# Peptides against a protein of PDB entry 3J47: the designs that were tried, part 22

Target 1, 121 residues: chain A of PDB entry 3J47
Amino acid sequence: IRLTNQLKSLKGLQSKLKDVVEYLDKVINKELPINHTILGKLQDVFNLLPNLGTPDDDEIDVENHDRINISNNLQKALTVKTNDELMVIYISNLVRSIIAFDDLIENKIQNKKIQEQRVKD

## One batch from the design tools (peptide; made by RFdiffusion4, then SolubleMPNN)

Design b1_p12_1_s4 (from b1_p12_1, 6 letters changed)
Fold by OpenDDE base, seed 3:
Structure b1_p12_1_s4 (fold): chain B 121 residues (1-121), chain A 12 residues (1-12)
Amino acid sequence: as target 1 above (121 residues)
Amino acid sequence: IKELEKLLQEIK
């Protein structure tokens, strides 16, 4: 349920992101008027996106030290969250492998008992 | 087994 819901939510996010790109293309092509309320909300989304852009090595000015620490803390927090999500997927696959191994052992035991019965009749 | 199957069903 939780993993299937996460995959469904990710597919839904991908669809919505495609709709946003199509909207932006129509605005760039002047097919739709610029809606300042939509543009403001899109700017808020981009301002909430982690700066995952490579530090292009060319502006070490003294106001960036707090932004670099915030970016590093946010990258670290995203890395920790991603590691925790991968750990849940790993545990889920381990549990599936243990169940499949148990079912294989039980099937082998049952098949052996059936063969031993057929040799006694 | 039954507790692992339950945990798997909660994750699915």
Scores: peptide ipSAE 0.033, ipTM 0.673, DockQ to the pose 0.027; fails the geometry check
Fold by OpenDDE base, seed 5:
Structure b1_p12_1_s4 (fold): chain B 121 residues (1-121), chain A 12 residues (1-12)
Amino acid sequence: as target 1 above (121 residues)
Amino acid sequence: IKELEKLLQEIK
């Protein structure tokens, strides 16, 4: 019973991972727009993945060394890309906040001019 | 304003 439930849960996880890969392939092929919310959740998944490239130093079979280097390079590339994307989102939100602040200043200046005109009439 | 709006449009 316990082992059968674990196998069923693992098969369910494998199906969900396949759906994520298919989604990423569609995004890479420009068939779907990049969704920042999905990408952020994918990044959380990659950050929660055990470093498949840090076996503690005690049994590196030479055949796994290339897969480990690819995994570590992928994780580093994902971390850099994540940082750059978060920086772009941060700058975008900062620019939006500056525009909204400028619009607030302009609205206050316009309201003051309208009030000064009403006092002259 | 116009330059910041342009930057926001280039980032989108």
Scores: peptide ipSAE 0.033, ipTM 0.675, DockQ to the pose 0.020
Fold by OpenDDE base, seed 4:
Structure b1_p12_1_s4 (fold): chain B 121 residues (1-121), chain A 12 residues (1-12)
Amino acid sequence: as target 1 above (121 residues)
Amino acid sequence: IKELEKLLQEIK
């Protein structure tokens, strides 16, 4: 249930991002008038994104090819970091599930022992 | 149990 809802939410985000790209393409092609209110809201969204494509402000003279490589390297580094964080959360939940299962077994053994004592008294 | 509890505390 939780994973299916996360996948549904991610697919919904992907659809909305596609609609934004299609809108921007229509504005670039002059098929739609420029709406400064929509562009201002998109700029607010981009300013809240982690800096996925600003090289540190000290190398403004690297060719457009090196900016694409730096953006790809940062995207790869963020993907690795996110995968490691998700792995730690997964292991934590697995360990918690094993402990809860062990506690359930011990509680069942104790309950069985108490019932066997009550049948002997 | 105690070793798994220790591992859980090292991950937090």
Scores: peptide ipSAE 0.024, ipTM 0.628, DockQ to the pose 0.020
Fold by OpenDDE base, seed 2:
Structure b1_p12_1_s4 (fold): chain B 121 residues (1-121), chain A 12 residues (1-12)
Amino acid sequence: as target 1 above (121 residues)
Amino acid sequence: IKELEKLLQEIK
């Protein structure tokens, strides 16, 4: 239930991001007028995005060192969270593989017993 | 088996 809800929420976010890209493409192509209220909200979203780029080693002004550390801490926290989610997916696939392997063993044992009965009759 | 199926259901 929790993993399925996370996947549904992620798919919903992906759809909304696609709609934003399609809107921006229409504005760039001059098919739609620039809405400054939408553009302002998009700028607010970009300002709230953690800088997920490795800071290019060329922008190390000493005043940005605290911002770089905060960005690196956010990136590490997002990486750990992503690794934990991938680990849950891995465990789920491992459990499915173990169940499927057990069902295969049981089916093989049953087929052998049926063949041994048919040779005795 | 039944305990692994239960764990898989809790993850879903």
Scores: peptide ipSAE 0.033, ipTM 0.679, DockQ to the pose 0.026; fails the geometry check

Design b1_p12_2_s1 (from b1_p12_2, 5 letters changed)
Fold by OpenDDE base, seed 5:
Structure b1_p12_2_s1 (fold): chain B 121 residues (1-121), chain A 12 residues (1-12)
Amino acid sequence: as target 1 above (121 residues)
Amino acid sequence: IDELEKLIQELE
């Protein structure tokens, strides 16, 4: 009973991980827009992933050292790439907010000019 | 920035 429930939970996790990969592939292929909330949660998942390349202290087999370095380099590359992507996205939102503010100012100026013209007629 | 400052001054 306990082992069967653990296996069922692990299969459920595997299905959810597949759905996340399929979503990321669609975002990479530009089929879906980048969603900040999903990317932030993905970063939290990567930060909570145990270093798949720090064996805590008890088996220095020389064959695992290359896999460890690849996993650590992949985790670092994913963290840097995700941080750079979040930065580009943050800048893009800042620029959109500045444009929307400029449009608001111009709309207020135009409304003031229309009111001044109505007072002269 | 300078254009936004000018637009703010036109509102005042």
Scores: peptide ipSAE 0.022, ipTM 0.525, DockQ to the pose 0.012
Fold by OpenDDE base, seed 4:
Structure b1_p12_2_s1 (fold): chain B 121 residues (1-121), chain A 12 residues (1-12)
Amino acid sequence: as target 1 above (121 residues)
Amino acid sequence: IDELEKLIQELE
């Protein structure tokens, strides 16, 4: 029940991400007009996402060395910080799943004892 | 291991 609800929520997020990609593809292909309000909200989402890609340090352009280094160091620091935060969330969910599993084992042990009692009576 | 996998599937 709880794991199914988490999986359902994750599948729902995956569907929404697919709908966003399909919308962006239609805008790129000029099938839909550019909606600046939707693009602004997507930019807000991308600005809240940890930048999981350092652009590979290969190729070009010499004139903003101080702004690019500050942005790359900030992106790397945000990626590391978010990886650590996601790891803590993952561990917390794992511990919660282990507790729910222990409760299920105990419930199965109790049900087995009740069945063994009913066979002796 | 197989009994743990079965219990995970029952928690789903």
Scores: peptide ipSAE 0.022, ipTM 0.495, DockQ to the pose 0.086
Fold by OpenDDE base, seed 3:
Structure b1_p12_2_s1 (fold): chain B 121 residues (1-121), chain A 12 residues (1-12)
Amino acid sequence: as target 1 above (121 residues)
Amino acid sequence: IDELEKLIQELE
């Protein structure tokens, strides 16, 4: 259920990103008037994105191909980082479940010893 | 074990 809901939410985000691209294409093609409020919010989203395509060096001659490669490398690095963070959360939850199970086993052993003493008196 | 299986089923 939760994984299915996360996948559904991700598919919903992908659909919304496609709708944003289609909107931008219509604005570029002059089929729709420029809405400065939508454009401002889109600029805020791009400013919150890690700089996926600014080389940190003052060479004005980086062909569009090098910007795409830097973007792909940074997207890959963000995907790896996100996967590592999710792995740490998963391991932490697994360790907590193992500790709680060990405590349950120890409590069951102690309760059994107390019952065996009460049957001898 | 049964609580972990239940948690996995709630996550799916």
Scores: peptide ipSAE 0.024, ipTM 0.493, DockQ to the pose 0.086; fails the geometry check
Fold by OpenDDE base, seed 2:
Structure b1_p12_2_s1 (fold): chain B 121 residues (1-121), chain A 12 residues (1-12)
Amino acid sequence: as target 1 above (121 residues)
Amino acid sequence: IDELEKLIQELE
């Protein structure tokens, strides 16, 4: 349920991003007039995005091909980081379930010993 | 087993 709701929300965001791209293409092709209010809001969104395309300050010279590779590298790094964080959460929950199961086994063993003592008295 | 299956269903 929670993962399905997150996936549905992400698909909704993807659809909205597609609508924004289609709008920008129509503005570039002069099919629609420039709306400065929409462009200002898009600029605010781009300013809130992690910088998907800054090289760290040491490579000011290769136009276009390296920016796509850096954007892809940051997107990959964010995907790997998210997967590793989810894996740590999963392992932590698995360990808690194993401990709770061990405690249940020990409680059953102790209860059995107490019952065997009560039958001998 | 049933509690782990329930946890998987809560994640889905």
Scores: peptide ipSAE 0.023, ipTM 0.529, DockQ to the pose 0.087; fails the geometry check

Design b1_p12_2_s2 (from b1_p12_2, 5 letters changed)
Fold by OpenDDE base, seed 2:
Structure b1_p12_2_s2 (fold): chain B 121 residues (1-121), chain A 12 residues (1-12)
Amino acid sequence: as target 1 above (121 residues)
Amino acid sequence: ISELEELIKKLE
């Protein structure tokens, strides 16, 4: 349920981003007039984006190869971060299960000692 | 692997 809702939200975001790209292409092709209010809102969105990979300060000379590498580096970084977050959640649940099992063992040992005392009285 | 798959399924 939660993952399905996150995937649905992400698909919704992807659709909206596609609509924005299609709008920008129509503006570039002069099919639509430039709307400065829409462009201002898009600029605000781009200014709020985390820096989508610093190009390492040594590769400022290939305008088309760098944008693909930056997009791939961001996608890799987001994938790694997501995997690390999932691993932390998994380890936390494993530790909770081990503690609960240890508490169960200790409770069984204590109950056994109480029964052995009651049989001796 | 099976426990992780079950955990993913519980989050869906």
Scores: peptide ipSAE 0.022, ipTM 0.524, DockQ to the pose 0.106; fails the geometry check
Fold by OpenDDE base, seed 3:
Structure b1_p12_2_s2 (fold): chain B 121 residues (1-121), chain A 12 residues (1-12)
Amino acid sequence: as target 1 above (121 residues)
Amino acid sequence: ISELEELIKKLE
């Protein structure tokens, strides 16, 4: 239930992000006029996003080197945190698989014992 | 990707 609601919320966010991309593509292609109110709200959203590093190393002036290093460190820290969270999920699923395998072995042993008793009676 | 979606579905 809680995870289903989170996944539904993430799918809803993904759909909204797709609609924003489609809007921006139409503005870039000059199919829609530039709306400064929408662009201002998008700038506010980007300013609230953790500084996910600027796309690759080609052409940002020497004065931004400290901002690039802070951005790369934050992106690296977010990637490490995400990997650690995924690792905990992986370990939890591995443990569940081991328990399910143990239960399967025990059920197979019990079924074999029941069958051996039925052959002796 | 499909395996991750199935894992997410098992945690739901």
Scores: peptide ipSAE 0.022, ipTM 0.516, DockQ to the pose 0.140
Fold by OpenDDE base, seed 1:
Formats: structure tokens, C-alpha cells, sequence
Structure b1_p12_2_s2 (fold): chain B 121 residues (1-121), chain A 12 residues (1-12)
């Protein structure tokens, strides 16, 4: 139940992100005027996102090395968590497919028995 | 079958 709700929420987020990308493409292509209120809210969203960028290895500053290590550790931790969540989704789908296959086999056996009875009557 | 359904339900 919790995993299905998380997956549904993630799919809903993915749809909304697609709508945001489509909006930004229309603004870039000058098909829509720049709305500063929408851009301000989008900037607030980006400011709440963890820095998911690999810092380009080209800033040799000792203060950036600790930030680089924190960013890499955060990205690694998010990747591990995402892999564990995806593995649970994969196992759930695999088990559902096995159950559906077993039900199909049982239905096929029952249908064969019914046909064999109808040929004897 | 029933044990697998229960496992899915625990994961969900």
C-alpha cells in the first residue's frame, strides 16, 4: 500500500515536471511571454532541490572539496535509496506476473476439462 | 499463491 502510493505520487510528480518542461520550452521559443510569477516559483523549487550536479572537477578550491564530497555522498545516498525502491517495485511486478500466469494456467486446465466433458455428453 | 499475495501486500 505505501509503495503503491509512493509510485502513484512519483508518477503524478513526473507528469507535473513534464508540464513545466513544456512550459519552459514554449517560453524559450518565444511562443509564450515570460511570466515572472511562474519563474519566481520555479526558482524557489530549484532552491529547495539538493545540488544533484556533479560539480565539474575544474574548481580547485579547498572549500569546494568539502562541498563536492557532501554533494557526491548525497547523490550516492539518493542513488542507493532509489535502487532499493526500484528493486521493491520490480519484485512486486514480478510476483504479480507469476500470480497472473498461475491463474492463466489454472483457467486453461479448467477450460480443457469443461471441453472434454462437453464432448462426452 | 496466498503467501506471495501477502508478501506483495506487505511491500505495498
Amino acid sequence: as target 1 above (121 residues)
Amino acid sequence: ISELEELIKKLE
Scores: peptide ipSAE 0.024, ipTM 0.589, DockQ to the pose 0.072; fails the geometry check
Fold by OpenDDE base, seed 5:
Structure b1_p12_2_s2 (fold): chain B 121 residues (1-121), chain A 12 residues (1-12)
Amino acid sequence: as target 1 above (121 residues)
Amino acid sequence: ISELEELIKKLE
């Protein structure tokens, strides 16, 4: 019973990981727009993944060194890329907030001019 | 920025 439930849970995780890969492939192929919320959650998953390339000291088999370097380079590249994407989103939100603030100021100026004209008539 | 400062001064 316990082993069967663990195997079922692992198969469920494997299916979900496949769905994530298929989503990422569609984003890479420009078939889907980049969803920043999904990318942020994916980053959280990668940040919660145990460093798949730090064997805490015991048994350096030379064949694992290339996998460790690839995983660390991939994790670093993903962290940098996601930080740059989050920065672009942040800048875009700042620009939108500045535009909305400018529109608010212009609306207040227009309202003031309308009131001043109504006092002269 | 300069245009925004001018707009703020026009509200005061």
Scores: peptide ipSAE 0.020, ipTM 0.542, DockQ to the pose 0.012

Design b1_p12_2_s3 (from b1_p12_2, 6 letters changed)
Fold by OpenDDE base, seed 1:
Structure b1_p12_2_s3 (fold): chain B 121 residues (1-121), chain A 12 residues (1-12)
Amino acid sequence: as target 1 above (121 residues)
Amino acid sequence: IEKLEELIKKLE
């Protein structure tokens, strides 16, 4: 259940991100007027994003090699943390499914014993 | 009992 909800939320986020890109392309192409209220909310979203360094391909200074390394290290650390959290959720769901199956087996054995007693009386 | 042992053996 939790993993399916996370995948549904991620797909919903991906759709909304695509709609934002399509809106920005229409604004850049002058097909739509610039809405300052939408642009302000979009800036707030970008300020809340961890610095997922796009390599801005236009300044070869020695400071960019350290920023690219910091961005790659942050992306790697976020990927590892997310993978470890997903593994713990997966193991927890597997263990819960095994326990629920064991309880079902025990309940089925007990119900069979009760039925075999009722047929002898 | 035998059908439960067969189900356990498919889970191992």
Scores: peptide ipSAE 0.012, ipTM 0.463, DockQ to the pose 0.016
Fold by OpenDDE base, seed 3:
Structure b1_p12_2_s3 (fold): chain B 121 residues (1-121), chain A 12 residues (1-12)
Amino acid sequence: as target 1 above (121 residues)
Amino acid sequence: IEKLEELIKKLE
């Protein structure tokens, strides 16, 4: 239920992102007039996106050092957060596998006891 | 993408 809702929400976001790309292609092709209000909101979204672009090693002019440090700190913070989320999922699956293994051992012990009783009657 | 959807469906 919670995972299905997250997947549905992600598919809905993917559809909306496709609609935004189609709108931008129509504006680039001059099929639609430039709407400065939509463009301003899209610029706000891009300014809120972490710069996840690899620094292509060829244009570090000396005025960007603070922005590069902020981008590297944000990339590192997102990588750490993603690693911590994956670690919680891994631990949860490990615990579930241990419980299922314990249940299998107990079932095997019970089946062995039942078989030993049937050989004594 | 399809492999991730299948893994999510096995956790439901």
Scores: peptide ipSAE 0.019, ipTM 0.433, DockQ to the pose 0.162
Fold by OpenDDE base, seed 2:
Structure b1_p12_2_s3 (fold): chain B 121 residues (1-121), chain A 12 residues (1-12)
Amino acid sequence: as target 1 above (121 residues)
Amino acid sequence: IEKLEELIKKLE
């Protein structure tokens, strides 16, 4: 249930992002008038997005070097945090699989002993 | 680990 809801939410976000791109393309092509209220809200969204782009090496003005380093440090910190969270989930799944395997072995040993007793009676 | 290896050896 939780994973299906996350996937549904992500698909809904992807659809909305596509609708925004299609709107921007129509505005660029002069098919629609520029709505300053929509453009202002899009600017607010872009200002709230962490700069997840590696700046292409072709826009290194010396004033951007500190912003590039801050962006790369934020991207690295988010990547490390995500990797650590995935590692904890992986270890937790591995431990659960080992416990379930131990219980299966013990159940097979007990079943073998019960069968050997029934053959002796 | 060692206990699991002992259990596997008792299953064989």
Scores: peptide ipSAE 0.021, ipTM 0.545, DockQ to the pose 0.013
Fold by OpenDDE base, seed 4:
Order: structure tokens, then sequence, then C-alpha cells
Structure b1_p12_2_s3 (fold): chain B 121 residues (1-121), chain A 12 residues (1-12)
């Protein structure tokens, strides 16, 4: 039940992300008009995401070397720091989920043992 | 281990 609800919620999130990609593809292909309200909400979501990639520094013009490198090094350092902070939160939530699952298993084992005792009396 | 896998399968 709890695990099935979490998996159902994750599958629901995956479906919604697919619908967003399909919408963006239709907008890129000019099959749908640009909706600035939807794009503004997507930008708000992307601004709340950790920066999961600077594009590899191999394709941006060789002529502004000192200000772009400081910005990219700061962005990379902020991305690493944010990834480490999110990894600690993820591990903490994973450990909490494992403990809650272990408690549920132990409760089911004890309930089964109590039922098997009641059938022998 | 096997008893844990059976309990996981009953929780799905």
Amino acid sequence: as target 1 above (121 residues)
Amino acid sequence: IEKLEELIKKLE
C-alpha cells in the first residue's frame, strides 16, 4: 500500500514530465502557439531545479576568457555544492524510508506470529 | 533474505 502509492505517484510524475516534453516539442515544431504563461511556470520550475549541467566549456568563443571562466567556475562550484547538499537530503530520506519499511516488515512478522499462535490454542 | 523478498512482493 505505501510503496505502491509512492510508485504510483512517481509514475504520475513521469507521465506529467512526458506531457510537458510533448507540449514543448509541439511548440518547437510550430504546431501550437507559444503560451507565455505556461513557459513562465516552466521557467519557475527550472529555476528551482539544481543546475544539473553547464554545457561543456568546449564550444563558447575564445575571446572573453577571464569573466566567463570565473562565472563557469563559480557555477560549477555552486552545482557541486548543491548536488552534495541534495545528496545528503536524498540519503536521509532513503534511510528514513528503509527504517519505516523495516518497522512495517517487523510489524507484519509479529502479526503473523500472533495469528499462528491463536490457531494453535 | 528469501523471506524478505516474499514480504516485499506482498507489499506491492
Scores: peptide ipSAE 0.021, ipTM 0.463, DockQ to the pose 0.081

Design b1_p12_2_s4 (from b1_p12_2, 5 letters changed)
Fold by OpenDDE base, seed 2:
Structure b1_p12_2_s4 (fold): chain B 121 residues (1-121), chain A 12 residues (1-12)
Amino acid sequence: as target 1 above (121 residues)
Amino acid sequence: IKELEELIKKLE
């Protein structure tokens, strides 16, 4: 239930991001007028996005070193969280594979017993 | 087996 709800929420976010891209493409192609209120809200979203880029080694002004460290710490924290979520998915799939293998062994043992009974009757 | 199936169901 929790993983399915996370996946549904992520798919919903992906759809909304696609709708934003399609809107921006129509504005770039002059098919729609520029809405400054929408553009301002998109700028606010971009300003709230963590800088997930490695700072190009060419923008190391000494005043940005603390911002680079904060960005790298946030990127590391997001990477660790993503790795932990992937590990939980991996363990869940491993457990499903073990259960399916156990069921296959039991089915094979039962089929062998049924065949041995049919040869004795 | 049953406890592992219940754990998977709690994660879904």
Scores: peptide ipSAE 0.026, ipTM 0.618, DockQ to the pose 0.073; fails the geometry check
Fold by OpenDDE base, seed 4:
Structure b1_p12_2_s4 (fold): chain B 121 residues (1-121), chain A 12 residues (1-12)
Amino acid sequence: as target 1 above (121 residues)
Amino acid sequence: IKELEELIKKLE
């Protein structure tokens, strides 16, 4: 259920991103008038994105090959960071499951002791 | 781990 809902939400985001690209292509091709309110909202969205493609402001000189390498390095760094964050969440859930299992075992031991006492009385 | 193994042995 949770994974299916996450996949559905991601597919919904992909559809919305496609609709935004199609809108921008129509504006570039002069098929639609420029709507400054829509463009302002898209700029707000881009400003909330992690900087996926600003080279640090100290070397803007040499050819379209470096922008692809910077984008790939940042995508790799984000993938590693996301994997480390997911690992911490996984360990935290594992520890919680072990504690809940320990509490269940202790409760069963106490229940066994209470039953053994009731058989001796 | 060792404490959990001891608790399992007390349940048997």
Scores: peptide ipSAE 0.020, ipTM 0.565, DockQ to the pose 0.013
Fold by OpenDDE base, seed 1:
Structure b1_p12_2_s4 (fold): chain B 121 residues (1-121), chain A 12 residues (1-12)
Amino acid sequence: as target 1 above (121 residues)
Amino acid sequence: IKELEELIKKLE
């Protein structure tokens, strides 16, 4: 139940993110007018994103080294968590596919037996 | 089969 809800939420987020990208491309291409209310909400979303950027290697201040280590540790922790979640989804889908294939084989064997009985009658 | 279905239900 929890995994199915997480996968559904992730698919819903992916769709919404695609719609946002398509909207931004149309605004950049001047196909749509700039809506300041939409742009403000998009800025609020970006301000809520964890800093997923590798800091460009060009600001070596000692205060940036701790931020770089925190960003790299956060990115690594998010990557590990995402990889574990994807592995669980992959295993679940693999097992579901094996069960569905076994049921298909059993149904095919039963249907063959029924046809062989109908040819003998 | 039954043990694998129970495992899937625990992951869902």
Scores: peptide ipSAE 0.025, ipTM 0.621, DockQ to the pose 0.072; fails the geometry check
Fold by OpenDDE base, seed 3:
Structure b1_p12_2_s4 (fold): chain B 121 residues (1-121), chain A 12 residues (1-12)
Amino acid sequence: as target 1 above (121 residues)
Amino acid sequence: IKELEELIKKLE
């Protein structure tokens, strides 16, 4: 349920991102008027996006040192969160494999008992 | 086993 809902939410986000790209293409092609309220909200989304861009090596000015540290701390925090989410998925798959192995052992024991009974009749 | 199966079912 939770993993299926996460995949559904990610697919829904992908669809919405495609709709945003199609809207921007229509605005660039002058098929739609520029809506400053939509553009302002889109700018707010881009300003909230982590700077995951490679530091292009060409502007070491002294105001970037705090932004680079904030970007590195945010990248580290996103990496830790992703590792914790992957660890929960890994543990869940490990537990599924252990249960399936237990069920296989029990099925093999039951089948052996049924064969031993059929040889005694 | 049963508690782990219920936990997995909640994660799916």
Scores: peptide ipSAE 0.024, ipTM 0.616, DockQ to the pose 0.073; fails the geometry check

Design b1_p12_3_s1 (from b1_p12_3, 7 letters changed)
Fold by OpenDDE base, seed 1:
Structure b1_p12_3_s1 (fold): chain B 121 residues (1-121), chain A 12 residues (1-12)
Amino acid sequence: as target 1 above (121 residues)
Amino acid sequence: NDIIEQLEKLLA
């Protein structure tokens, strides 16, 4: 019973990973539009993966060297993309803060003028 | 420039 449930869960995970790969292939081939919500969740999964570039020191087969280089390149590409996304969010928040500050200044100037007029009347 | 002039008008 326990082993059968573990095998069923693993087969279910394998099916879901296959569906993700098939989705990515369709997006790469421009058969489907880019969905940023799906890509964001996929990035969250990759950020939770252990560094696929640290093979435990006990199985350095020469075929793993190309996979390690591909994994390191993928991890570097994901890190760069995440940094660029965070930079755009930071700049956007900075610009919003400047605009909100400008609007606050204009509102305070208008309120001061209204108060000065009410004291003269 | 406009924000600086607005700040100067608010502080005066």
Scores: peptide ipSAE 0.023, ipTM 0.615, DockQ to the pose 0.009
Fold by OpenDDE base, seed 3:
Structure b1_p12_3_s1 (fold): chain B 121 residues (1-121), chain A 12 residues (1-12)
Amino acid sequence: as target 1 above (121 residues)
Amino acid sequence: NDIIEQLEKLLA
């Protein structure tokens, strides 16, 4: 039952990916107008796929070399942009964690002073 | 420029 449901879900994902490829081919062939909303969502999908390996340059016919270089450069540019965005989020969370740690230290120092004063009265 | 603007929005 669980494995059959996983295979059904994977086949459903494969069908949706095929529909996306067919749409992109129609846009490349100028059969459909460019939809910026669909391209934005496709960019979000590529940003979530950091490890789409560059096709090994060793099997590429010379006629496809320019298209593959453009695809690899675009993929590299998308990966760099996503890494920079994630780095900004990471640095901001680090700064918040440092501030919260400093507040915790100050609260512990104040609590210790209050306890020392209560033992002296 | 874009990275700095994103930092400012996240810290606000």
Scores: peptide ipSAE 0.048, ipTM 0.745, DockQ to the pose 0.022
Fold by OpenDDE base, seed 4:
Structure b1_p12_3_s1 (fold): chain B 121 residues (1-121), chain A 12 residues (1-12)
Amino acid sequence: as target 1 above (121 residues)
Amino acid sequence: NDIIEQLEKLLA
């Protein structure tokens, strides 16, 4: 039970990493704008990942076609779910970045108006 | 539907 949960968590992490790669590929292909907040969090995730040495090709135990289909369906379901979660995080970080940028513009406009008033007085 | 609800929770 505990080892199966760790393996499920590790497979979920691998799915998340794949979805992150797909997100990065979309950013590289200019299909999505570069979000530095997402890239920073992604760097934090990569820095927290123990050095995933290339999965050494040791253990294609290909003995259970039904477990492969359930594992592939679970992996696909985890990938789809994580793609949806990453899309939500992306849109939310984009909206937060736009709001913060708008607040910065408004603060600059207000500061400029205050300086122009102080020069007229 | 689930995505919109998650967005609303994250923006609230």
Scores: peptide ipSAE 0.034, ipTM 0.669, DockQ to the pose 0.032
Fold by OpenDDE base, seed 5:
Structure b1_p12_3_s1 (fold): chain B 121 residues (1-121), chain A 12 residues (1-12)
Amino acid sequence: as target 1 above (121 residues)
Amino acid sequence: NDIIEQLEKLLA
């Protein structure tokens, strides 16, 4: 019973990981727009992943050290790039919100001027 | 450079 449930849970995780890969492939191929909320959640997953290049201290085979450093440097580079992309999106959404707020202020000013003209006629 | 170009494209 316990082993069967663990195997079922692992198969469920494998299916979800496949769906994430398929989504990323569609985004890379420009078939889908980049969803920044999904990228942020993927970054959270990568930050919670145990360092794929730290085997727990008991098997440092010297041949794996270069692959480990490449994986960690790639993960760090992807994390930095993703953080910069998320920052750009955050700034862009902030600027759009400021523009929309300015347009709202100008609209309110124009509406007041129109009301003041109608009271003078 | 790529980040600035992405900002410009999103503000245009």
Scores: peptide ipSAE 0.065, ipTM 0.757, DockQ to the pose 0.020

